Peptides against a protein of PDB entry 3S8F. Designs and how they scored, part 66

Target 1, 157 residues: chain A of PDB entry 3S8F
Amino acid sequence: VLTLFVAVPSLMTAFTVAASLEFAGRLRGGRGLFGWIRALPWDNPAFVAPVLGLLGFIPGGAGGIVNASFTLDYVVHNTAWVPGHFHLQVASLVTLTAMGSLYWLLPNLTGKPISDAQRRLGLAVVWLWFLGMMIMAVGLHWAGLLNVPRRAYIAQV
Target 2, 166 residues: chain B of PDB entry 3S8F
Amino acid sequence: DEHKAHKAILAYEKGWLAFSLAMLFVFIALIAYTLATHTAGVIPAGKLERVDPTTVRQEGPWADPAQAVVQTGPNQYTVYVLAFAFGYQPNPIEVPQGAEIVFKITSPDVIHGFHVEGTNINVEVLPGEVSTVRYTFKRPGEYRIICNQYCGLGHQNMFGTIVVKE

## One batch from the design tools (peptide; aimed at target 1 L33)

Design b2_p25_3_s1 (made by RFdiffusion4, then SolubleMPNN; from b2_p25_3, 16 letters changed)
Fold by OpenDDE base, seed 2:
Structure b2_p25_3_s1 (fold): chain B 157 residues (1-157), chain C 166 residues (1-166), chain A 25 residues (1-25)
Amino acid sequence: as target 1 above (157 residues)
Amino acid sequence: as target 2 above (166 residues)
Amino acid sequence: LKELALFVYESSVAMLLAGLLDIGA
């Protein structure tokens, strides 16, 4: 009940962020249904990291609703599904947001902008991190649905 | 102009809010579909039951592993299982094929898991509470019980066995 | 089917209440 109660405001908040992104993209010259996405600053790791975090949060958030469901929780509880959910929520969303925040915070604190090399490296790190987390999360969710237990070194599947 | 910008933002917000609501319904529908297509082999049985974990080993139906399997009716059994650090009792649990088995599981010490491989039996076992699960084994053989809740240094070696006899 | 119906109902109520609370806040 609580999760479902919080789900609506959370989704509204998330999609409000998306609305802000669309507005920003259009201000940057993006046109059409998807052109605004391309116009966003994908060359800035401070932007890319949180956005990728949000993308990871979509299945993670849906998983939260599943985990809160009485019947579905019985299916997934204490299986590899749960670690998969956590890695989306914490290791993807929170971690990537933190990474992105650092790319903004450090230059502001030091008064020195990041170099182009640092920027490119940052982009690589963020994208690779996201990719790895998605692969792992998908695998864990899949394993969980196959009833692979968490906190156990053995499984029949 | 800030006012113009705010108005524009609101327009986008309205669209995305509508999309948000639509996606919410999609998620609920997907969950509903999953529930509708899910076939449960395990039925939660019984009421919330409490026991004293400090005396459960000495008194009551969990006290004697030799008496843990109780026939409650024709082709119906209740099995009183203790999950403890680090194992299960009785071990093995012997039940007949095709019988309706009601597992009543509790712990005398810490929280454990009760996950029966090859089945969808998967419950947490809390000291002071009785977990009740109803299941019918259709196939004879050995089913391993594993602990999927960290319970100490011996957690990884905490196993039990259910032997289903013809 | 009963569980499904209850789930849908509960979810719907939760969504409605959450929405109302969000608007009212």
Scores: peptide ipSAE 0.022, ipTM 0.703, DockQ to the pose 0.056
OpenDDE base, seeds 1, 3, 4, 5: peptide ipSAE 0.012, 0.012, 0.014, 0.014; ipTM 0.738, 0.729, 0.727, 0.699; seed 1 fails the geometry check

Design b2_p25_3_s2 (made by RFdiffusion4, then SolubleMPNN; from b2_p25_3, 14 letters changed)
Fold by OpenDDE base, seed 2:
Structure b2_p25_3_s2 (fold): chain B 157 residues (1-157), chain C 166 residues (1-166), chain A 25 residues (1-25)
Amino acid sequence: as target 1 above (157 residues)
Amino acid sequence: as target 2 above (166 residues)
Amino acid sequence: LKDLLLLVYNSSVAMLLAMLLDIGA
């Protein structure tokens, strides 16, 4: 019940963020239903990382509802599903947001902008990280649904 | 300018709300699909029962592994299982095929898991609380019990066996 | 204000649906 109550403000926040992104994209010259997405600063790892984190948070948030549901939790509890959820919430959203924050913070603290090489490397890192996390998370969720136990080195499915 | 920006942002909210609602329904559908693909072979009893973990080994139905399997009716059994560091008792648990088995599981020490491979039995076992799970084994054979809650250095080796006899 | 209220309303509906799902599951 508590989680579901928290879901309301979270959804409001998510919608607001999405709206803000669309607004920003349109201000940058994006047009149409999807053109604003392309107009966003995808060349900046400080932007890309948190956005990818947010994308990972969507299925993770849905999983949170599942984990908080009595009957559904019975199915997924203490299975590989749970680590999958965490990897979306922590290893994706939180971690990528932290990475993105550093890409902004460090240049500001040092007074030196990041080089183009550093920027490109940063983009590669966050995209590869996101890809890896998505593969792992999907695998863990799938395994969990197959009743693979959490915290066990063996499983019979 | 900030005021204008805020007003402009609000113009996009309706579309995103619609999209989000649509996605919600997609997720609900996926959940429904998941539930439909799972069999309801385990029924939680849902009753909160408490025991004293400090005396459960000495007194009560969990005290004697030889008396752990109790026939409660025609083709009905109650099995009193202890999950402890690091194993299960009784071990093996012997039950007949096709019988309705009510597992009463508790712990004398720390929190453990009770996951029966090949089944959907998967519960946490808390000291001071009795976990109750009802299940009917349709196939004879051996079913391994594994601990899926970290309980110490021997956690990875904490196994039990349920033997279902014809 | 109207958009904000709509957002709150829709979010509340979503929560309700989630709760109903939990009860119905």
Scores: peptide ipSAE 0.019, ipTM 0.693, DockQ to the pose 0.034
OpenDDE base, seeds 1, 3, 4, 5: peptide ipSAE 0.017, 0.017, 0.012, 0.029; ipTM 0.742, 0.731, 0.720, 0.702; seed 5 fails the geometry check

Design b2_p25_3_s3 (made by RFdiffusion4, then SolubleMPNN; from b2_p25_3, 15 letters changed)
Fold by OpenDDE base, seed 1:
Structure b2_p25_3_s3 (fold): chain B 157 residues (1-157), chain C 166 residues (1-166), chain A 25 residues (1-25)
Amino acid sequence: as target 1 above (157 residues)
Amino acid sequence: as target 2 above (166 residues)
Amino acid sequence: LRELALLVYESSVAMLLAMLLGIGA
């Protein structure tokens, strides 16, 4: 259980980012408990992608707590649960952040803004990616709890 | 004013950092509470037992598959299992229904998995270490053993069987 | 133990989501 202290830096990062988002939303005219969320630039794939990554990271982080528990890890270790966990961490947060960074970087490097069509396509890509990752992750976690083994093509459930 | 904005951001961050630390303790407390109220089926950590992987096939309790199942009591057995590239021995493992089975599992070569379908038996098997798992089969039949740790080109075909007799 | 793992996971997720929704409160 003491190993859970390793989660401190991650939690700190998560909430500082959340705080920054709130601040940014309020600066953009958002008010109230949720109004600041709507005020964020959801029309920009460079923004949406990493934010969706952060959202996917939340259940992944919760899974990290489970995995860090000696007793609970016995249940989930080397089952489909584990791939479910790191797909949220890597294929969601890291990948979406990289995608978002690319949407920012390329226009800046070329000095040319993306077209409206490219922007819309980018939004579609990141949202579909996120949706796919969530479906897969939920399925893998569920399968893991049903004792579906990792690194095996068969399962008797 | 950039300076003012910077100060504001720092204030938000400091507040949420403190909250983050508090939440860590909440999670720890939640886990502790849950474990305290749900103690059934908890598997305790065993003692670390070591073996020489280079001689385990030649000498000792794992050397002869025919003698791998040892009765240690009226309704208690110890089964010495080798996980190797790419299979298990003995195969099949034959045990009686309702008996307490202690599996002593090791590997002569690389890391393998020992996952028994229909049970909560799921351990990694390391060369040089002995994994100990205790289980009682309540239902007769065949239980498949699956390797769930990558161990080479034949990993996907590495299976064993436990036969539980009435 | 499986139910326990699920319970801890779901509870943790719920708590984290609640925290995010509670920002600014």
Scores: peptide ipSAE 0.042, ipTM 0.790, DockQ to the pose 0.581
OpenDDE base, seeds 2, 3, 4, 5: peptide ipSAE 0.015, 0.024, 0.022, 0.031; ipTM 0.694, 0.764, 0.764, 0.747; seed 2 fails the geometry check

Design b2_p25_3_s4 (made by RFdiffusion4, then SolubleMPNN; from b2_p25_3, 15 letters changed)
Fold by OpenDDE base, seed 2:
Structure b2_p25_3_s4 (fold): chain B 157 residues (1-157), chain C 166 residues (1-166), chain A 25 residues (1-25)
Amino acid sequence: as target 1 above (157 residues)
Amino acid sequence: as target 2 above (166 residues)
Amino acid sequence: LKELLLQVYNGSVAMLLAGLLDIGA
């Protein structure tokens, strides 16, 4: 009940962030239904990281609702599903947001902008991290649905 | 300029909020669909029951593994299972095929898991609380019980077996 | 079944109320 209580505001907040992104993209010259996405600063790891985190949060957040649902939780509880959820929330959303924050914070603290090489490396790191996390998360969720237990090294499947 | 910006932002926010609400309904619908179509082979078989974990080993239905399987009716059994660090008792649990089995599971020490492979039996076992699960084994054979709640250094080796006899 | 339905109901109501409160805030 409590999780579901906060689900609506959280979802609204998430999509409000999306609205902000749309606004920003349009301010940057993006037009049309999807053109604003392309106009966003995808060359900046400080931007890309948290956005990818948000993308990971979509299935993760949905999983939160699942985990809070009595009947669905019975299916997924203490299975590999749960680690999958955590990795989306913590290792994707939180971690990528932290990474993005660092890409902003460090230049400001040092007074030096990041080099082009650092920027490119940062983009690579963020994208590869996201990709790896998505692969792992999908695998864990799949395994969970197949009733693979968490905290166990053996399974029938 | 600020006023124009605010109006523009508001328009986008309204659209995305509408979308968010729509997605909420989609999620609710998915949950409802799952509930409507999902059939569980395991059902709750009792009310919340408490037990004293400090005495559960010495007295009561969990005290003697040899008497843990109780026939309660024709083709009906209650099995009193103790999950402990680090194993299960009785072990093995022997039950007949096709019988309705009510598992009553508790712990004398810490929280454990009770996950029966090949089934949808998967519950946490709390000291002082009795977990009740009803299940009917349709196929004979051995079913492994796995602890899926970390309970100490021996957690990974905490296994049990249910033997379903023809 | 009643408990399940109740939980679903309560959750749904809670979500709706939260949404309404959030919009109203």
Scores: peptide ipSAE 0.019, ipTM 0.703, DockQ to the pose 0.056
OpenDDE base, seeds 1, 3, 4, 5: peptide ipSAE 0.007, 0.015, 0.021, 0.015; ipTM 0.740, 0.736, 0.752, 0.707; seed 4 fails the geometry check

Design b2_p25_4 (made by RFdiffusion4)
Pose (drawn by RFdiffusion4):
Structure b2_p25_4 (pose): chain A 157 residues (1-157), chain B 166 residues (1-166), chain P 25 residues (1-25)
Amino acid sequence: as target 1 above (157 residues)
Amino acid sequence: as target 2 above (166 residues)
Amino acid sequence: LLPLLLAFYFTVIAAVVAMLVVVGA
C-alpha cells in the first residue's frame, strides 16, 4: 500500500511536467492536440533526452505499480520482467537525462563549446539509446511473462 | 493568459490527482481480494522456522528424499524439498492432482529460487530457513521448477520437476 | 493473477495517455 503511495509523486510529476511542456509548445506556436509536441525544440539533445526518458517511464512506472501489488509480484518476481522495468527507469530516463547534461552542463563546467556536428551526433546517440531501451523492454517484459529467469546465462542452455 | 493557463493547469491537475488516487485505491481493493482467496496460498508463511543447513542432508525431513512427501491431511500433502547447488531433491517431486500441497523448502548452501512454471509458486529459498508455500495443482502433468535466484555458475542449468499424478 | 497483472499494467498506461490528452486539450 505504501509503495502504491510512493507512486503518487511521479503521477503528479507526470502532469506538472506534461503541462509545462505543453505550455512551452504553445508559446512556440503549437496548436491542435498534437501541435504543441511538434513545436518543441527537437533539435536540442538536452531537451530531447529527458523527454524520451520520460516517455519510456510511462511503461516503466506501469511495471513498477504491478511489481508493487503483492500477489501480482509472484507472476513476475525474479523473471526478466524486472530488468525490463528497471531499464526503462534508470537505464533510460536517469541515464538519458545525464547524457542530455553533456550538452548544457559540460560547456558550463569547462567552457568547451558543443559544435553543430557534436549536437547532431548527441541527437543520434540519445535516440538510438532510447529506442534500444524500448525494444529491449519489450523483449524482457515478454520473456518475463514467459517465466524466463533474470540473472541467467540462458544462451548456455 | 499566464494567469489563465496557470489556473486551468492547477484545476485539471487536481482532477487528475483524484483520479489517479481512485485508481490506486481500486488496485489496493483488488489485491485485498486475492489475499482472501486460495490463490494467496503461495504467499510464504510469515512465521520463522529455523533449521541448520549443515546437517539438513544428514538428519531431519530432508535427509531422505524418497520420504519427502508426507500426507498431512485427508486432501493434504507436505513436501520436503531441498534446493541446492545445483538441483532439487526429490527429483521428481510426485504429488496427486487436486490435493493441497504444502511445500517446505530449504537449502544447504546458498539462496535459490523456487519458481514453478505455470503456477504462482515463486519463492526464495534461504539457507537456515524453511520456505512454506501452498498450492493445489488442478491439471496433471509435468511442471518445471526454475531456479530464479543467482546461486553461482550452475544457476542457468538448475531445474527440477514436479509430476502431478492424475 | 496474470490477467489482473496485465489489466493493472495497461490501465496505468491508458490513464497517463488520457491525462496527456487532457493536458493537450

Design b2_p25_4_s1 (made by RFdiffusion4, then SolubleMPNN; from b2_p25_4, 15 letters changed)
Fold by OpenDDE base, seed 3:
Structure b2_p25_4_s1 (fold): chain B 157 residues (1-157), chain C 166 residues (1-166), chain A 25 residues (1-25)
Amino acid sequence: as target 1 above (157 residues)
Amino acid sequence: as target 2 above (166 residues)
Amino acid sequence: LKELLLQVYYSSVAMLLAGLLDIGA
């Protein structure tokens, strides 16, 4: 139970980021409960990538709580569930954030703005990455619940 | 403008912080739901039991694979299993169908896994600690034991077999 | 307060769905 208190600062951080997004969206003219989301710069891969990472991090965070639970960890420990969690946290959030950072950093370092073609390609890359990662993560979590072992090249199911 | 923006941000943060606290209860509910739906049939571990990994091969109940399966009752057995680099002993483990089997598993060297396919048996095996798992095999046949904890260069080849006889 | 309650409601539903998705339900 005490271990779960670690989730409190993490949740506070996550929702602080959400607050920043809401503020930004409202500054951009978004109104209402969800209008601020539409107002965010979804045409910029440097923005979209880390946001998609955050979206992947939500189920990953929920899984983190599961993994930290003594009783539930008994079910999922050393199964394909764990890699599923990792792919959401590292291969989704961290990787997409890095990708997004690159889309911002390179134009600034080179002094050359990103072309429209490059922008569209960047958007395609991050969305496809996110989609693939979500499919993979769901598969791994499902496999884990079916008792597919981690760190094994074979499984009965 | 900057000052006004700062105040606005604080207002949003307060709202989201309150929300975050509320979500704590949601996650507790989610955990409860998961427990109710996915933890049925969990095999409880026994009490903490320790053993000396440096002598476990030479003396004690794990020393002789031929005596690893001990009948403790009319339909009850205790199986003393060693997980080592890189295999299991005894191998195969032969047990009767329908009997209650108590596995006492330990390691003489490094941490291993003990994952039995077709079952919910999945435990880590630590040197110096005895892992206890209770299970009844309802179906005869062969059940593969898989090491799911990296234990060295031969990890991928570390398998065992439980043979359940009619 | 009303807006906060609505946000809590919708976000809670979303998080529950995300959680259920995560556990393969």
Scores: peptide ipSAE 0.027, ipTM 0.740, DockQ to the pose 0.076
OpenDDE base, seeds 1, 2, 4, 5: peptide ipSAE 0.011, 0.017, 0.012, 0.033; ipTM 0.739, 0.688, 0.723, 0.697; seeds 1, 5 fail the geometry check

Design b2_p25_4_s2 (made by RFdiffusion4, then SolubleMPNN; from b2_p25_4, 15 letters changed)
Fold by OpenDDE base, seed 2:
Structure b2_p25_4_s2 (fold): chain B 157 residues (1-157), chain C 166 residues (1-166), chain A 25 residues (1-25)
Amino acid sequence: as target 1 above (157 residues)
Amino acid sequence: as target 2 above (166 residues)
Amino acid sequence: LLELALEVYNSSVAMLLAGLLDIGA
């Protein structure tokens, strides 16, 4: 009940963020239906990380609704599905947002901008992190649907 | 102009909100699809039942593993299962093929899991509560019971077996 | 199917209510 109670507001918030991104992209010269996406600062890990986190949040949030549904929870509860959900929410959204925040915070705290090398490394880190998390999460969700239990080292499949 | 910018933002917000609403329907559809494809086979058959975990080993239907399988009707059985640290009783659980089995599962100690491989039987077992699951085994053989709720140092070795007889 | 329908309905209602509350807040 609580999950569903906050689901709509959360979605609204998420999509308003997307709206802000579109606006920002258009201000940066992007045009058309998708041109604004390309105009966003994809060269900045402080931007890329949270955005990738948001992308991971989409299936993760959907999974939250699934987990909160009585009938569906019966299917997925205590299966590998649940860890998959966690990895999307915590290891992707929260972690990537934290990473992005650090890329903003550290330069401000030290008074020194990040070097180009640091920037490139940061981009590599967040993209690789996202890729790894997506692979793991998809695998865990798939395994969960195949009734692989969580907290067990054995499975029928 | 700040006012002009705000107006522009609102236009984008409206579009994305519409998209958001559309996505809600997509999620509902996905939920429906998942339910339709994964809910068959196990029927929750029980109402909320309570039991005293401190006495469940000494008295009542869970007390004697030898009498845990009770025939309740033609081709119908009730199996009273205890999940404990670290195993299940009775073990093995012997039931006939094709019979309707009602599992009544509880715990005398801590929370455990009851996951039967090869089936969609998967429930948590809480001390003081009785978990009820109805299932019919269509194929004879051995089905392993796995604990999927961490219950202590021996959790990983907590297994049981259901033997389905022809 | 009935259980599914009911759950979908309930979830939809809950979401709708949540949305309305959010707009009203």
Scores: peptide ipSAE 0.020, ipTM 0.717, DockQ to the pose 0.058
OpenDDE base, seeds 1, 3, 4, 5: peptide ipSAE 0.013, 0.015, 0.016, 0.015; ipTM 0.744, 0.739, 0.734, 0.718; seed 5 fails the geometry check

Design b2_p25_4_s3 (made by RFdiffusion4, then SolubleMPNN; from b2_p25_4, 15 letters changed)
Fold by OpenDDE base, seed 1:
Parts: sequence; structure tokens; C-alpha cells
Structure b2_p25_4_s3 (fold): chain B 157 residues (1-157), chain C 166 residues (1-166), chain A 25 residues (1-25)
Amino acid sequence: as target 1 above (157 residues)
Amino acid sequence: as target 2 above (166 residues)
Amino acid sequence: LKELALLVYNSSVAMLLAMLLDIGA
């Protein structure tokens, strides 16, 4: 139970990142309760990728609390729930952040900006990746709750 | 200047509060959903119990599969189960419908899983440690035991059966 | 500092509630 306190720093980080996004959006001319979101640079895959990763990390973090609970972990442990959780954490946040970093790093190192076509392709890639990850993650969590075992090819639902 | 700064701080504070509340509700919702959909039937029982995995096959309650099912009361049984590479013993496990079953599960070799289909029984089995699970089968029939912890080349084929008799 | 304090407070409350739900379940 006390293990749940490990999530406190992570929550603090999450809130801080969200606040940073709000600040950035407002500095870019966004106004109102949600207008700052639209003002963010959604045309840049180097920005979109890690942000989508962060969005996927939110439900993953919530799942982390469940997994850290002694009683609730008994329900979900070694089911498809667990792969659903870490795919959000690793294949969403970490992977998308890496992808975003690449979109920034290569132009920076070469001194050549990406073309408009490359930019559009990059946006398509990160959005499709995110969508696929969300579908898979939801499916895995759902399957886990239906008692589908992890590391098994067969299940009785 | 001070007023402007204060107003800005308040605006950000509102955002943080909203975000915090949203996350809190999501967490509560997930917990509530889990509790609502996964209610009682299997509970961990007992305290940490240890055994010697090197002798568990030769001596003790796990040594003879024919003696693995022990009646401990009028409608209570203890079943001593071994999870090993790559199967379970006894196999099948035969128990009466409606009886309270205490599974005592251990391993002589490596870590295994003990996942019973159609139930919420799902525990890891560690060599040198006894996993205790209490369950009552309300419906007769066959329940498959699945290993959900990687234990070697034969892991995917590691199955057992619980037969619940009417 | 006030913002940080609020963040810590809110996070802690959320965590405590989760813990209480766990032990109460």
C-alpha cells in the first residue's frame, strides 16, 4: 500500500508538464480555457509525438496505481492487463518521445530543415502510431479484465 | 504589476486543480470499475510458508499425488499442488462442488503460474515458497489450469485440469 | 513555491485516496 507513494513524483511531473504546455500555448496567443491547446505547434511532428506519448502515459499511470495495489493487482497480475499497461508506458511515451526527438535531432544535426512532405509524413506516422497503440492498449486492458492470461495462447472468456 | 502577476498565478492554479481532479476521478473510476466487475471468490490465505524445493518431491504433502487432496473438514479440503516443468500434479485435481478448497501450491524447479480458467484464481508459484489460495467451486465441470509465467521451452504447453464433481 | 506546494498537495491527496480505497477493498 505504501508503495503507492512512488506515484507522487510522477504525478507532480505530469502536472508540471501539463502546466508547461498551457504556458507555451498561451505564449503563442492561445486564450481561454482550452484555446491554448489549439495554439500549440500541432504541425510539428517533433512536438506532436511526445505530447501524444504523454497522453498515453496518463491512463498508463492510472494503471500503475492499480498494479501497485495489493488487492487490485491480484485481479490483474499476469493477465493481458499488464502488457496493456507497459505498452502505454514504453511503446507510447518512450517510443513517441524518441520519435519526436529524432524529428528534431536530424534537422538540427544536418542543418537542413525537413521538407513539407516529410513533415506531413511525420505527422501521419506519429498519429497512426498513437491510434494503433491506444486500440491495442484498450484491447489488452479489456482482455485482462476478462481473465485472459498473459503469456498464453489460449483463453476461456 | 502585482495584480497582474497575481491574476496570472490564479489562472494557472485553476488549471492545475482541474487537471488534478480529472486525474483523481479517472483513478477512482478505474478502481471502482475493477471492484464492481471482480468481486469475491478467491482470497489469499495464510502467511508466508516455505519449503525446500529440492526435497518437496520426496517428502511431505506434495510427494504423493494420490494423497494430494486432503479433507480437513465436513466440506473443506486442502489440495497440495506441484507446478513443475511442464505440468501440474495431481492432474486432474478432483474436488467436490460447493466445498471450500484451500490450494497449497509450490514448485520444485522454477517459477510457474497458476491461473484457473473460469475463476479468479491467479497466482505465481515460487520454488521454496507455498502459495495459498482459497476458493469454492459453485459449478461442476472441468477447469483448466494455465501457466502464465514463463518457465522454459515447454511453457506454452503447460496445462492442468481441476475436475469439480457434483 | 505556492504552485509547487499545491501540486504536491493535490498529488498526495490523490494518492492517499487511492491507498484508502485499496485497504478498504
Scores: peptide ipSAE 0.017, ipTM 0.743, DockQ to the pose 0.035
OpenDDE base, seeds 2, 3, 4, 5: peptide ipSAE 0.016, 0.013, 0.013, 0.014; ipTM 0.694, 0.730, 0.723, 0.709; seed 5 fails the geometry check

Design b2_p25_4_s4 (made by RFdiffusion4, then SolubleMPNN; from b2_p25_4, 15 letters changed)
Fold by OpenDDE base, seed 5:
Structure b2_p25_4_s4 (fold): chain B 157 residues (1-157), chain C 166 residues (1-166), chain A 25 residues (1-25)
Amino acid sequence: as target 1 above (157 residues)
Amino acid sequence: as target 2 above (166 residues)
Amino acid sequence: LKELLLLVYLSSVAMLLAGLLDIGA
């Protein structure tokens, strides 16, 4: 009940953020149904990281609802599914947000802007992290559905 | 400018709210689909049953591993299983193929897991509670029981075996 | 303000790490 209760405000927040992003993208010259996405500052790791985190959080949030479902939890509980969910929530959203925040915070604290090389490296790191996390998460969820147990070194399949 | 921006934001918010509602229904549908495809063989939980973990080893149906398998009908058995640090009893659990087996599992010490490989049997075992699982083994052979709930230093080595006889 | 921002960030990272340690324990 509590998880489902938290899910509603979280969804509202997510879509509000999306609305803000669309508005920002359109202000930056984006047109059409999806053109605003391209207009967002994808060259800034401080922007990209949190956004990728949010994207990873979507399936994680859906998984949270699954985990909170009595009937569905029977299928996924204490399987590799659960670590998959955790990695989407903590290792993607939270971690990527922290990483992105660093790309804003350090330049602000030191007074020194990041170099172009650092910016490019940051983008690479963030995207690679996201990709790796998605691969791991999908693998863990899939393994969980195949009844691979959590907290065991033995896999059924 | 602020008013204009506010109106524009509201328009986008309305669109995303509509999308959010649509996605909510999609998620519900996905949950329903998952339920339909992956829970067809779900073992229903039994009624909540309580036991005293401090005496479960000394008296009652879990006290004697040799008497743990009880025939309750022509093709029906109840198996009283203890999950403890660090193992299961009886071990092995011997049951006939094709019989309906009701596992009644409890713990005398800490929380354990009872995950039977090759089956959908996967329950947590709490001291003071009896976990009830009903299953029919269609294939003879050995099925490993895995503890999938951390229970201490020996957790990773906590295994049992169910032997299904023809 | 800068000190506050740093404190918030470090605290957040610490909480993240603590959470991970708790999950791993």
Scores: peptide ipSAE 0.105, ipTM 0.753, DockQ to the pose 0.018
OpenDDE base, seeds 1, 2, 3, 4: peptide ipSAE 0.005, 0.014, 0.035, 0.034; ipTM 0.745, 0.715, 0.764, 0.751

Design b2_p25_5 (made by RFdiffusion4)
Pose (drawn by RFdiffusion4):
Structure b2_p25_5 (pose): chain A 157 residues (1-157), chain B 166 residues (1-166), chain P 25 residues (1-25)
Amino acid sequence: as target 1 above (157 residues)
Amino acid sequence: as target 2 above (166 residues)
Amino acid sequence: TAAVLAVYLAVIAAVLFMLFVVAMI
């Protein structure tokens, strides 16, 4: 029960952050129900990386609420589902957010500029990392529901 | 406009938060339902039941695997199961279909998992402790036990079998 | 398994619904 309550701050974060992004999209001219998304600064890796991380957090958090549901945990406990859940949370959102900081924080700390080429390369890196984490989340959640255990060298069997 | 967008955002946020709370409460009620049904039998016994891992293969209910299945009620069997590096005894565990099975599971060495494929049986096995879970097999046949807690280099090949007789 | 999927999809669906409401703001 208390774990289901720990989920409320992230459910609140989902709205406060989503409304903040929608407000920014509207300031930048976006209209429609989706125009606000397209109008956001998708050329800036510091923007893109946390946003993509937040997108993967939606299934990441859904899996966490499942794991927190006591008897439901007996379906997924110590299976590949658990790494599927936590790659979405820490290996995607937390890691992508830190990667995006290379693009505003590093210049601030070192005075070293980020070139146009380095910015594009950062875009590719955060997209490939995000997409790779999403594909693997699918493979691990599904294999987990099929009772494949975590922490195993299953390629040797 | 900022004042307006702000007002509207807070208003709808309050609504979302109430909905999100109502959803979590429904899940809590649904979990409480499972805890009142036979499906909750796989929840391990909360009572501490200590044993000694260094003598469990020499004395006590785990010393003779052929004697591991004991009828404890008219439709009940207790099964003493040893999960060790890297296997389970007895092998196979043989039980009748439709009977309640109380698995008492310990380990002489390291922590092992006990995950019965196709069931909700999924319990950690700790040396020095006895893990007790309950389940009734409704379908006869062979069930594979998977070790789902890393117990060393033999972990990926650590399996066992439950045969549910007709 | 069905219950796990139900809870999993219900949380996703609820978040998508919330995003839809945010879009209308």

Design b2_p25_5_s1 (made by RFdiffusion4, then SolubleMPNN; from b2_p25_5, 14 letters changed; failed a check: too like the target's own chain)
Amino acid sequence: SSLVLAVYNASVAMLLAGLLGIALI

